# Peptides against a protein of PDB entry 8HF1: the designs that were tried, part 103

Target 1, 320 residues: chain A of PDB entry 8HF1
Amino acid sequence: NVMLYATKPTEVMVSFPHQEQVLTVTRLISAEIEKFYVSLDLMNIGVQPIRRSKSLQCLRDPSKKSFVKQLFNDFLYQMKEYGIYAASIAIISLIVEFDIKRRQAETLSVKLMHRTALTLCEKIRHLLVQKLQDMTYDDDDDNVNTEEVIMNFSTPKVQRFLMSLKVSFADKDPKDICCLVFVERRYTCKCIYGLLLNYIQSTPELRNVLTPQFMVGRNNISPDFESVLERKWQKSAIQQFRDGNANLMICSSVLEEGIDVQACNHVFILDPVKTFNMYVQSKGRARTTEAKFVLFTADKEREKTIQQIYQYRKAHNDIA

## One batch from the design tools (peptide; made by RFdiffusion4, then SolubleMPNN)

Design b2_p17_2_s3 (from b2_p17_2, 7 letters changed)
Fold by OpenDDE base, seed 5:
Formats: structure tokens, sequence, C-alpha cells
Structure b2_p17_2_s3 (fold): chain B 320 residues (1-320), chain A 17 residues (1-17)
């Protein structure tokens, strides 16, 4: 249905320098995760009881080790793509997940595996928070949530995104804002949401202007693993955005879920547009007359991004 | 139809921030 709307938002690009934040702390964290993978591979967790859960995914990782590695790989991606500040938020999601998995463990060996993963996450959290505190000289956890700390410990991509939000929305009426932020990965939605909450709270010009929410795609992981609370939260977040109680929605796959979202005046594409469908669907949400479609690209990928967008525009015009 | 060039607004954002 979205492909049938000839939406002509103003398409703009924001470039950012490719900086690999090669901080000692990020190297230490990566090395600790790699050491943990070696230890995890050596762990004898025995024959896992095959829960006859009807979901095909419970059959794919009988050891539950690949899931642990996936979460840490997703964390490493957040740290690389969004920076240390975003990583300090992302690690909390891993702590929560591994604590749940530890409590749900059917065997002592699986319980120990998740406990070891949790202990590593707490160590990583400490290393990240300590590095954020190195700038403030204050031991108070609240001092790490300033605009300055958020900006300085964010990647150039996130810096340009936050600048774009401030410039676009400073001192505006909240009712005039309907903003979507598209990210590639499910876990990025929660991470960028937490970052935005702290950034908005630390930025007077945005504090009473932006009310963020996030939406994570339904895990193809069985509806049995989505807590009733997560499903209630997702429904509430969508409803708040429809009712205008939230005016910024962070999402990875909103459009695959058949979630009808109102016409937006801003669509930010924080991560690279990998598919024509993602382009058409995200652009199809920018339906107001003054709608902006903002793309973020690394300087090194600028030309490739431009050519890709032109190909997508051509393909879209040939179908419309 | 000529595809309109995508405007880079990076400098505009940096100057306003």
Amino acid sequence: as target 1 above (320 residues)
Amino acid sequence: AEIEPIKDITEEIEKKF
C-alpha cells in the first residue's frame, strides 16, 4: 500500500567524518569479549533439553551459545557505530537480558554461562561509565548525562544526528512535530531512545519539545519469549505516537508489521538505506507538504549513497 | 524527468549549531 503514494518529500543529506574511535577502553572491551568467546566455546553446557516449542528458532541454537555471542556482537556494533555513550546504554539491555536468561536457566551449566556473561556486562558497564566520568571529574552518575558528555562520547554520525534534531526542533511547538527515526538494528532503537531521553533532558531547547518513543520489530523469536509486558509496551508506544503524546518514534522495521503511522513531517534515516523497500517505505511516511527526508552518510560513502538514492528514485518513478 | 540532486545540508547544520 505505501508504494502507491507518490510522496515527494524534500530529500537532504548530512555527511559525517568516518572516525573510528580507537579509544583504549573500546579495545579493552573488545578484547574482554573475545576472551569471553574463547571461554564460552570451552564451556561444556551438556545436552540441552529440547523444549518442543513450536518455534523453528529454538531448534537453531541448542547450545544457547550463539545467542550470547549475538548479543555481544550487537553490543560491539552499537559501540562502534554510535560511540561510548550509546554503548553505556546498550550494555544495560544486555544486563537485563542475561539476568532474565540466568533466572530461566534449566541447567546449572546454562545458569553459569549466563552468569558469566552478566558479570562481563557489569565489568563493561563499569569501564564505560568510568570513561564517561573522566570528563566531568565528578563521581555522580547524573553528571555523565550532560549534552557535552553525550556529544563528546558519541560518533560523528550521532553528533550530526543530534545537531540535526536541535537545529530542526529547537523551541518548536511539540504538536507541529511528527518525526520518524529509522535505524537498521532492533537493539539500536532502545540504545538511541535512551541516548535521546538523556540528550533531550540535558538540552533546554528540546526538553519540552521532543517526546521520544521507540518501536522494535516483533522478534521472529516465538511470541512466548516476548514478555506480555514488552507487547503491552509496544502497543502503548504506538498509541502514544498516534495520539501525539509522543512526537518522535525510533524504529527498525515499523512498516513490515503493518503499523499504520500517521503522515510525518520528518523522517531521519540514521543508518544506510540497504534496500529499495526500506527507501520507499520510509520515504512514504514523509507525506506532509513540507516533509523532510534526511539521510546520514559517512564522507567515504557519500558518492555511493548519492548514486544509490538516485537509483531508488528512478526505480520509484518508474513504478509510480 | 531529471532526478533533482540531493542537497547536502551538513555545513548548514554545523553553522546553526
Scores: peptide ipSAE 0.461, ipTM 0.891, DockQ to the pose 0.812
Fold by OpenDDE base, seed 4:
Structure b2_p17_2_s3 (fold): chain B 320 residues (1-320), chain A 17 residues (1-17)
Amino acid sequence: as target 1 above (320 residues)
Amino acid sequence: AEIEPIKDITEEIEKKF
């Protein structure tokens, strides 16, 4: 029972400026996705057989136009919330997903739809990588994974998060670290994981200190095979974190219910705390005597965030 | 119980980075 542990973590806040990165490349990418949506709406994919999976009446068929739009909308969200460096990693996940869906397509029309989406993702990837290379005099793709490039092409929120990790964990013993990072969306877990791998590798003080892992919520929409792979990945990731082979776990708020995770000394909330349940569940993972609970907020939302946390603290003390 | 104020550590992080 997460509520029964009397150890209150130290709650701290990190503020960041609300700067919309108004890059020409982000406007171009958004315009290309909108043009693709117009084209997608005109595609005749025929009547797809409703796979009546008995267990989930509301599962949108992953072969439908709505699922393609969902993946691009999640990408656009990640580009806005985390920056173009994170977007360059997020687009690879879309490429992999659309290639799988293209291969699994039961009809030529569905195969063509996923092929067109894949072609757009490759164009977006090239536009993002080219923009990251504008800071590097060398045309080498490896030069875009430097600490400087990652920091410069990340949003102020992600910059403050990376700074907080470096300041908190530089040159520490890996065994003394048990860190959780909470994000709102399932796809953000993979994106932030890839960003952290590159950042840790580019930061000498963190290379042998932090070993990240991620967990994504069960995709009820994935085919049985994808759901088996995701379940295998989740079990492996949780086991690595329990065994101390990973010391930083990225998870979405949807995973807070029913994951038996060890007591952590650090909990980072990268996205806004939207519910009392999220606050209690995430804070309830910070159980060591010196545990820190770190919140990120935009400067414009600082007072609103503080008042919301005080309301949650009061409500938690009235139940405890 | 008095609600302890949440500490903003932004400047502390920026000075140590």
Scores: peptide ipSAE 0.485, ipTM 0.896, DockQ to the pose 0.846
Fold by OpenDDE base, seed 2:
Structure b2_p17_2_s3 (fold): chain B 320 residues (1-320), chain A 17 residues (1-17)
Amino acid sequence: as target 1 above (320 residues)
Amino acid sequence: AEIEPIKDITEEIEKKF
């Protein structure tokens, strides 16, 4: 009986100041989205045919308006939590989604609704890019993807995360790195992936060291509506990470879905650990002898986060 | 069992960056 002493990862914390980047641009964007919600509530899109599948009733907003509001609320969350640089990437994901929904619209009224949402996203994108360009001498879109611009227009949380990556992985052998980054929301995976691609490309010490991939949780509620492209992307991303062609994986609740990812030496928890299951599953991937489990917390939430982790450690030890 | 304190490494990262 070789008791495989599961080497407990070293749990560490990184704190960051809770500074809301109250930029004029973020207030303008929030106000434009609120005005859009008023207009959206006044839109008559007609009665959409309720397709009889009882299991899909909760997700089929008969108005499709709640889905539009959800995407903008998720964008507002990302802008607040990760900063305006991350928001400039996140808005592109909304543009793509609303353009798909506009093309798939069954009625002219639904098509118009998605078109108005798309027009707002393009306005938001322009406001964000213009604000990123305020620090660049040239109006070239490539000039906004520098390490300096990324750092300056990221929240303190994202700044400390990027600093932690640079300090942890500068000039290391890519083969010795197996890193997971956990985020709460599926759209955050794509946003942080795009941010990391640009940051790694702008950071010489990381350019040939880190190869990021992302994995979004399967919408368990409708695997049939995940595009064949999204399913292919997930399989490819997992395979690249298993083959060592990618050494950093950004993921959400994917590990709760039983996706087997290899044992990692680094696990970063970028967003607050909200559940015991998330804590156990994410920590359970940090299985190498020198594995690090890094938690990010606002200074104001530091004590609460510590107490929550101690409760989860206790609960885990009582079950094991 | 004494719960091992979580080490804050914020200053260590900031000094190395």
Scores: peptide ipSAE 0.477, ipTM 0.894, DockQ to the pose 0.841
Fold by OpenDDE base, seed 1:
Structure b2_p17_2_s3 (fold): chain B 320 residues (1-320), chain A 17 residues (1-17)
Amino acid sequence: as target 1 above (320 residues)
Amino acid sequence: AEIEPIKDITEEIEKKF
């Protein structure tokens, strides 16, 4: 129970301007997804067998259409919250998922549905990459992975996060670093991981300093959807982080599941802290006074965030 | 216990970057 430890990390805030990236490309992508939803609703995929999973927690509509819409909604969220560079990485995860589902399709109608979704993802990827290439002289996909392109096509939140990493860890000994990065959504972990790999590789001061990993929480969704590969990846990522072979871990709400992550000297909260439990659990990983607990907030939400953290601190002190 | 104010370090990061 992480609540039993009186943790006294240094709590700091980083603010960022609330700028919605109003790019023509993001509007076009959103409009193409909405057109696809209309088409998807008209698709006859037949009656889906209601798999009565005995786990009451799988209230996710087993409708193959609902899952497709969820993935695109999660993509739209990532594009909005993290920017078009992060979206160019996020779309690859959709491509992989829809290609797997297309291959595993039991019916022609379901196969065609996933094929149509995949074709849309490929179009979206092309639109995103083309927009990233507007800053490059070469049409090579590898040329978009520069520090400049990553920064310019990231939201102010992600820019301030990357700046905070560079300032905190430039030319440090990798052995002295134990960093957690908390994000709200499962799919964001992989997206931010891919972004960080490219950013670290493109930033000389970080290239031999930070080794990122990501941990996706166990799907409280049926253990049947958690691939043996995902479980192996999670175990490997945790072990690398314990052994010091990785020194930065991107995670979502994984701490509820009793995954014992070591005490960290840096904890970054990239997304808003929505619950007292998330606050206590994430803060409870920064166990020393020298440890930093860094909150990211939009300027417009700064005061609300401060008041919420003070309420959580009070509630934590009343339990401790 | 008096709640210690959260320090905003945004400007410090921006100046060091």
Scores: peptide ipSAE 0.501, ipTM 0.901, DockQ to the pose 0.847

Design b2_p17_2_s4 (from b2_p17_2, 10 letters changed)
Fold by OpenDDE base, seed 5:
Structure b2_p17_2_s4 (fold): chain B 320 residues (1-320), chain A 17 residues (1-17)
Amino acid sequence: as target 1 above (320 residues)
Amino acid sequence: EEIEPLKDITQEILEKY
């Protein structure tokens, strides 16, 4: 029970300016997704065959439209919260998911719906990549994965997070690092993982220091829809982190699932702490004597964040 | 029990980056 551990990590905060990236490309992408939603609502997908198993019935959107909208809404959130560089990685996850769903389509109408979604994702990918290339003056270096491009096309939150990683871990022994990064959403884990791989590869001081992994919660919708590959990946990622073959783990709310993770010396909370349980569970992983618990907050939410953390500390001390 | 103030380290990070 994580609540029983009286952990006193050093709690710190990092603030970032609230800057809405008002890029023409983000507006164009949002407008294309909105147009797609209108077209999606007009699509006659027909009556989906009700598979007879009562337990699986309640979790299936019979139209499968809500799931398509959810994926694009999660993408729009990632683009807003993490920036267009993160969005260029996030869109690949949508492409993969819609391609799987297109291949699994039982009807021509469902196949067409997923094909249309894929076509939109490819268009979005091209728009994002083109915008990332606008900063590369050299037409010959197709490498949009530089530290400069990553930083310039990331939100201030992500910039401060990457700076915090570089400052915290530059030229350190990888064995001395056990880092958790908490994010709110499942899809953000993959997005930030891909961003970190590229950032670490572009940052000499981190290339042989940080080995990231990610962990996503079980898909509540059906263990049958989790590819055998995704389940194997999750088990492998956890094992690599336990064995010290990975020293940075990106997690969503997955710690609720009783995954025993080693005592960490760094815990980063990239997204706002929404619940007392998330605070206690994440803080309860920072168990070393020199453990740091780092919160990221927008400047406008700074006071609210401070007060919320003080309330959580008080409540935690009253239980411990 | 005095709740230790939540230290803002933003400037320290900016100076060291």
Scores: peptide ipSAE 0.602, ipTM 0.931, DockQ to the pose 0.799
Fold by OpenDDE base, seed 3:
Structure b2_p17_2_s4 (fold): chain B 320 residues (1-320), chain A 17 residues (1-17)
Amino acid sequence: as target 1 above (320 residues)
Amino acid sequence: EEIEPLKDITQEILEKY
């Protein structure tokens, strides 16, 4: 048994300026969501049956007020962390989800709750699209997907990520690329996928070079909440990545050790590495010769990030 | 083993973009 010495990937960082995007539109959207939470708390949706397991129960019923608040809180997080362009994609996922729940509502009160949430999402979508159009002299919705609009309405983190992709992959053979992108949250995974599709289409040097897919890890989704459609999508996305029909995979959790994805030459960690397990498992996917492991950090958190990575390297060397 | 310093490539990315 030749122990193939797994060549350790080259670990690098990219820093970005800490910019709080204090846009008037983001303040207005946040205020409208807070106003909606006050209204939501006053809604009588009936007595929900309290099943015994307290901690995960708020997540178990998609008709509950807590689940509606979670979706809007995840949206607010994405708008803050990735920018208003990413938020314009994220809000569409909320619209689809609330429309499904509105149709599936067993009571008039629950139906009204989802209708009110949907009306707020349509208002938010209009405010975001209008702000993206302020840079385009043309009122045509098709003109909001330019490289310039995407870059200007993205956070510095997303800007540095897109720049790193362009510099790394411009005019390369798509066969030589096997890239993973890790994000923290499930909804971020789909949002960044939509952003990358538009960015690749707007960037000639990446057209026909990068073909993205996305996958949500199994461990965070109770099998009971995973739709048959989502399971089919995940299987198809993994297969396309194995077959080389996709060469960039976005993941919201570490791929379980049993997902045999090919040896990757690039691993991007878009969000902060919060755990040793996330560090080891994501780094363990960069297995090719000259593989790169790229971390993104705010300038203010740079020293803390360096210290944390050195602690993880030490802990990894003590186990190996 | 000395822990190799984590290389910051920010300037390299900005210059090549």
Scores: peptide ipSAE 0.590, ipTM 0.926, DockQ to the pose 0.857
Fold by OpenDDE base, seed 1:
Structure b2_p17_2_s4 (fold): chain B 320 residues (1-320), chain A 17 residues (1-17)
Amino acid sequence: as target 1 above (320 residues)
Amino acid sequence: EEIEPLKDITQEILEKY
C-alpha cells in the first residue's frame, strides 16, 4: 500500500477583533425589516392555487411568505457578518429576486406582497449608499467602490480577508494562483463575489492578478427557470476556473455533487468551520506542494477554533 | 504524531499590508 503522502496543506489562522458595527443606519434598517415582518404576517395572500406543474419549491412555501422572510434574514446576516459595503451589494440580489417574483405573481395579493418587499429593499439600498457616500469628501466623486470605502465599511473579518488576499497575491503571475474561498450561505457567496470584483478593480496590485468567479451549491430541488440559469452559470463558472480564465472561486458549499475542482494552492475559510465534513472536503482541495489552508476566527473564539481544528485533524488521521 | 500547531499569521499579514 503506497500511502500516497498527499502533501498536507499548511494550516494557518488569521484572527480579527470582534467589533459589532453599531451604526445608526444598521439599527434603522433592522427596525424597518421588523416592522415589515409585522405587516407581512397580517397580509392575507389567500389560498395559493395548487397548479400541478409547480416545482417542489412552490409546494414547500405555499404562502410565499417564508421565502420573503428568508431573503431578508439572509440580508441581515450579511450586513452583520460582512458589513455595510457587502450589504449594499446583497440588497441588489433581493431587489432582482423580488422583481422576478412580482412579475411571476399569479394573484394581485402576491404581487402586492412582493412589491412591498421591493419598495423596502429600494429604501434600504438608498440608506446604505448614502452612508457609503458620507466618506466621499468631494461632491463630484460618487465612486463608493474605492479600496478605502470598501475597507472602512467592511467588518474586521472581511478587512483581514482582503488584507490576506493583497499580501498573498500582490503582483503574482495569475497562472500560479488557484484559490478557493468558502462561505456558509448562498447569498454570501454572491455578495462577497461583488465585493471582490470592486476591491480587485480598485487595487492596482490585484487588478490583473485575480479573476474571481462564484459557484452556488446545486439546489437540485427546483427545475424552475431560475434553477436552469443557475445550473448554466455554475457550469460556466466551473469551466472558466478549470480553463484558468478564473483563478479565484467563491463557494457556498463543498461541491457535494462530484464537481471536480482542480487542486488548489490556496483555500480560504471565511466563515466558521461548522462540520467535520466541511473541514475534510475544503482542506482536501488544497493539494499542491505549497498549499495554504487559511482559517478566519474572531479573537474571542480563537481557542475554541484551535481546539475544534485539532479534534478534526485527529478524527481525520484516525479514518485515513 | 505531533499535531503541528495552528499558526496565527495575523501579525505577519498586518506588517506586510
Scores: peptide ipSAE 0.576, ipTM 0.923, DockQ to the pose 0.805
Fold by OpenDDE base, seed 2:
Structure b2_p17_2_s4 (fold): chain B 320 residues (1-320), chain A 17 residues (1-17)
Amino acid sequence: as target 1 above (320 residues)
Amino acid sequence: EEIEPLKDITQEILEKY
């Protein structure tokens, strides 16, 4: 009986200063979204026919207004948690989603609602891009994708994450890297993926070292064409990561649902570990010899994070 | 069992960057 002592990963912490990026642009964007919410509440979209489709869609606000507000609230969260650069990528995802919803609109009033949301997203995109260009002498959108622009318009959390990637993986053999990056929210996977593509392309030491992919957790939502594309993307991304064609996978906590990925040598937890299950499952992916499990915490929450990790370690040892 | 302290590597990352 060789008890394969599952080599416990080395657990480490990276702290970051809590800087509220109180930029004028962030305040303007928040104020425009609040004005839009007032306008949205006044919109008469009519009685939507309650399609008795037994799908979980019946639990969605029949007004579809709550979904629009959710997407903008999710965007505001990304802008706050990851910074203006990440927000410039996140807003594109909202544009795509509202354009799909506009095309799928069953009524003119719902179509108009999504059109108004799109107009706001384009205004927000312009404000974000203009702010990124303030550091560039050239009006070229490609000039906003430099390491300097990415770092300066990212939150301290994202800065420390990017620094940790560069320090950990600069000039390494891509075959020796199997990295997971855990984020709390599914839409953050796409945002951080886009940020990493640009960062890796702008960082010579990483350009031929890191190949990122992302996995959005399965929406249990009905097989709309979008969900089929998302499922195909997920399967392809997982397969590329299994085949070693990608060596960094960004995933939300939905890896809880039994996605078998290889044993990784690096696991980064970009967002706070909120549950014991998330801790065990994410840590349980760091299974190689010398595997690292890296936590990011605000300086003000450092002690709370340490105590929470100690509680999770104790609880894990009591079950094992 | 003494719970090993969670190592803070912040300074190491800042110095190597």
Scores: peptide ipSAE 0.571, ipTM 0.922, DockQ to the pose 0.844

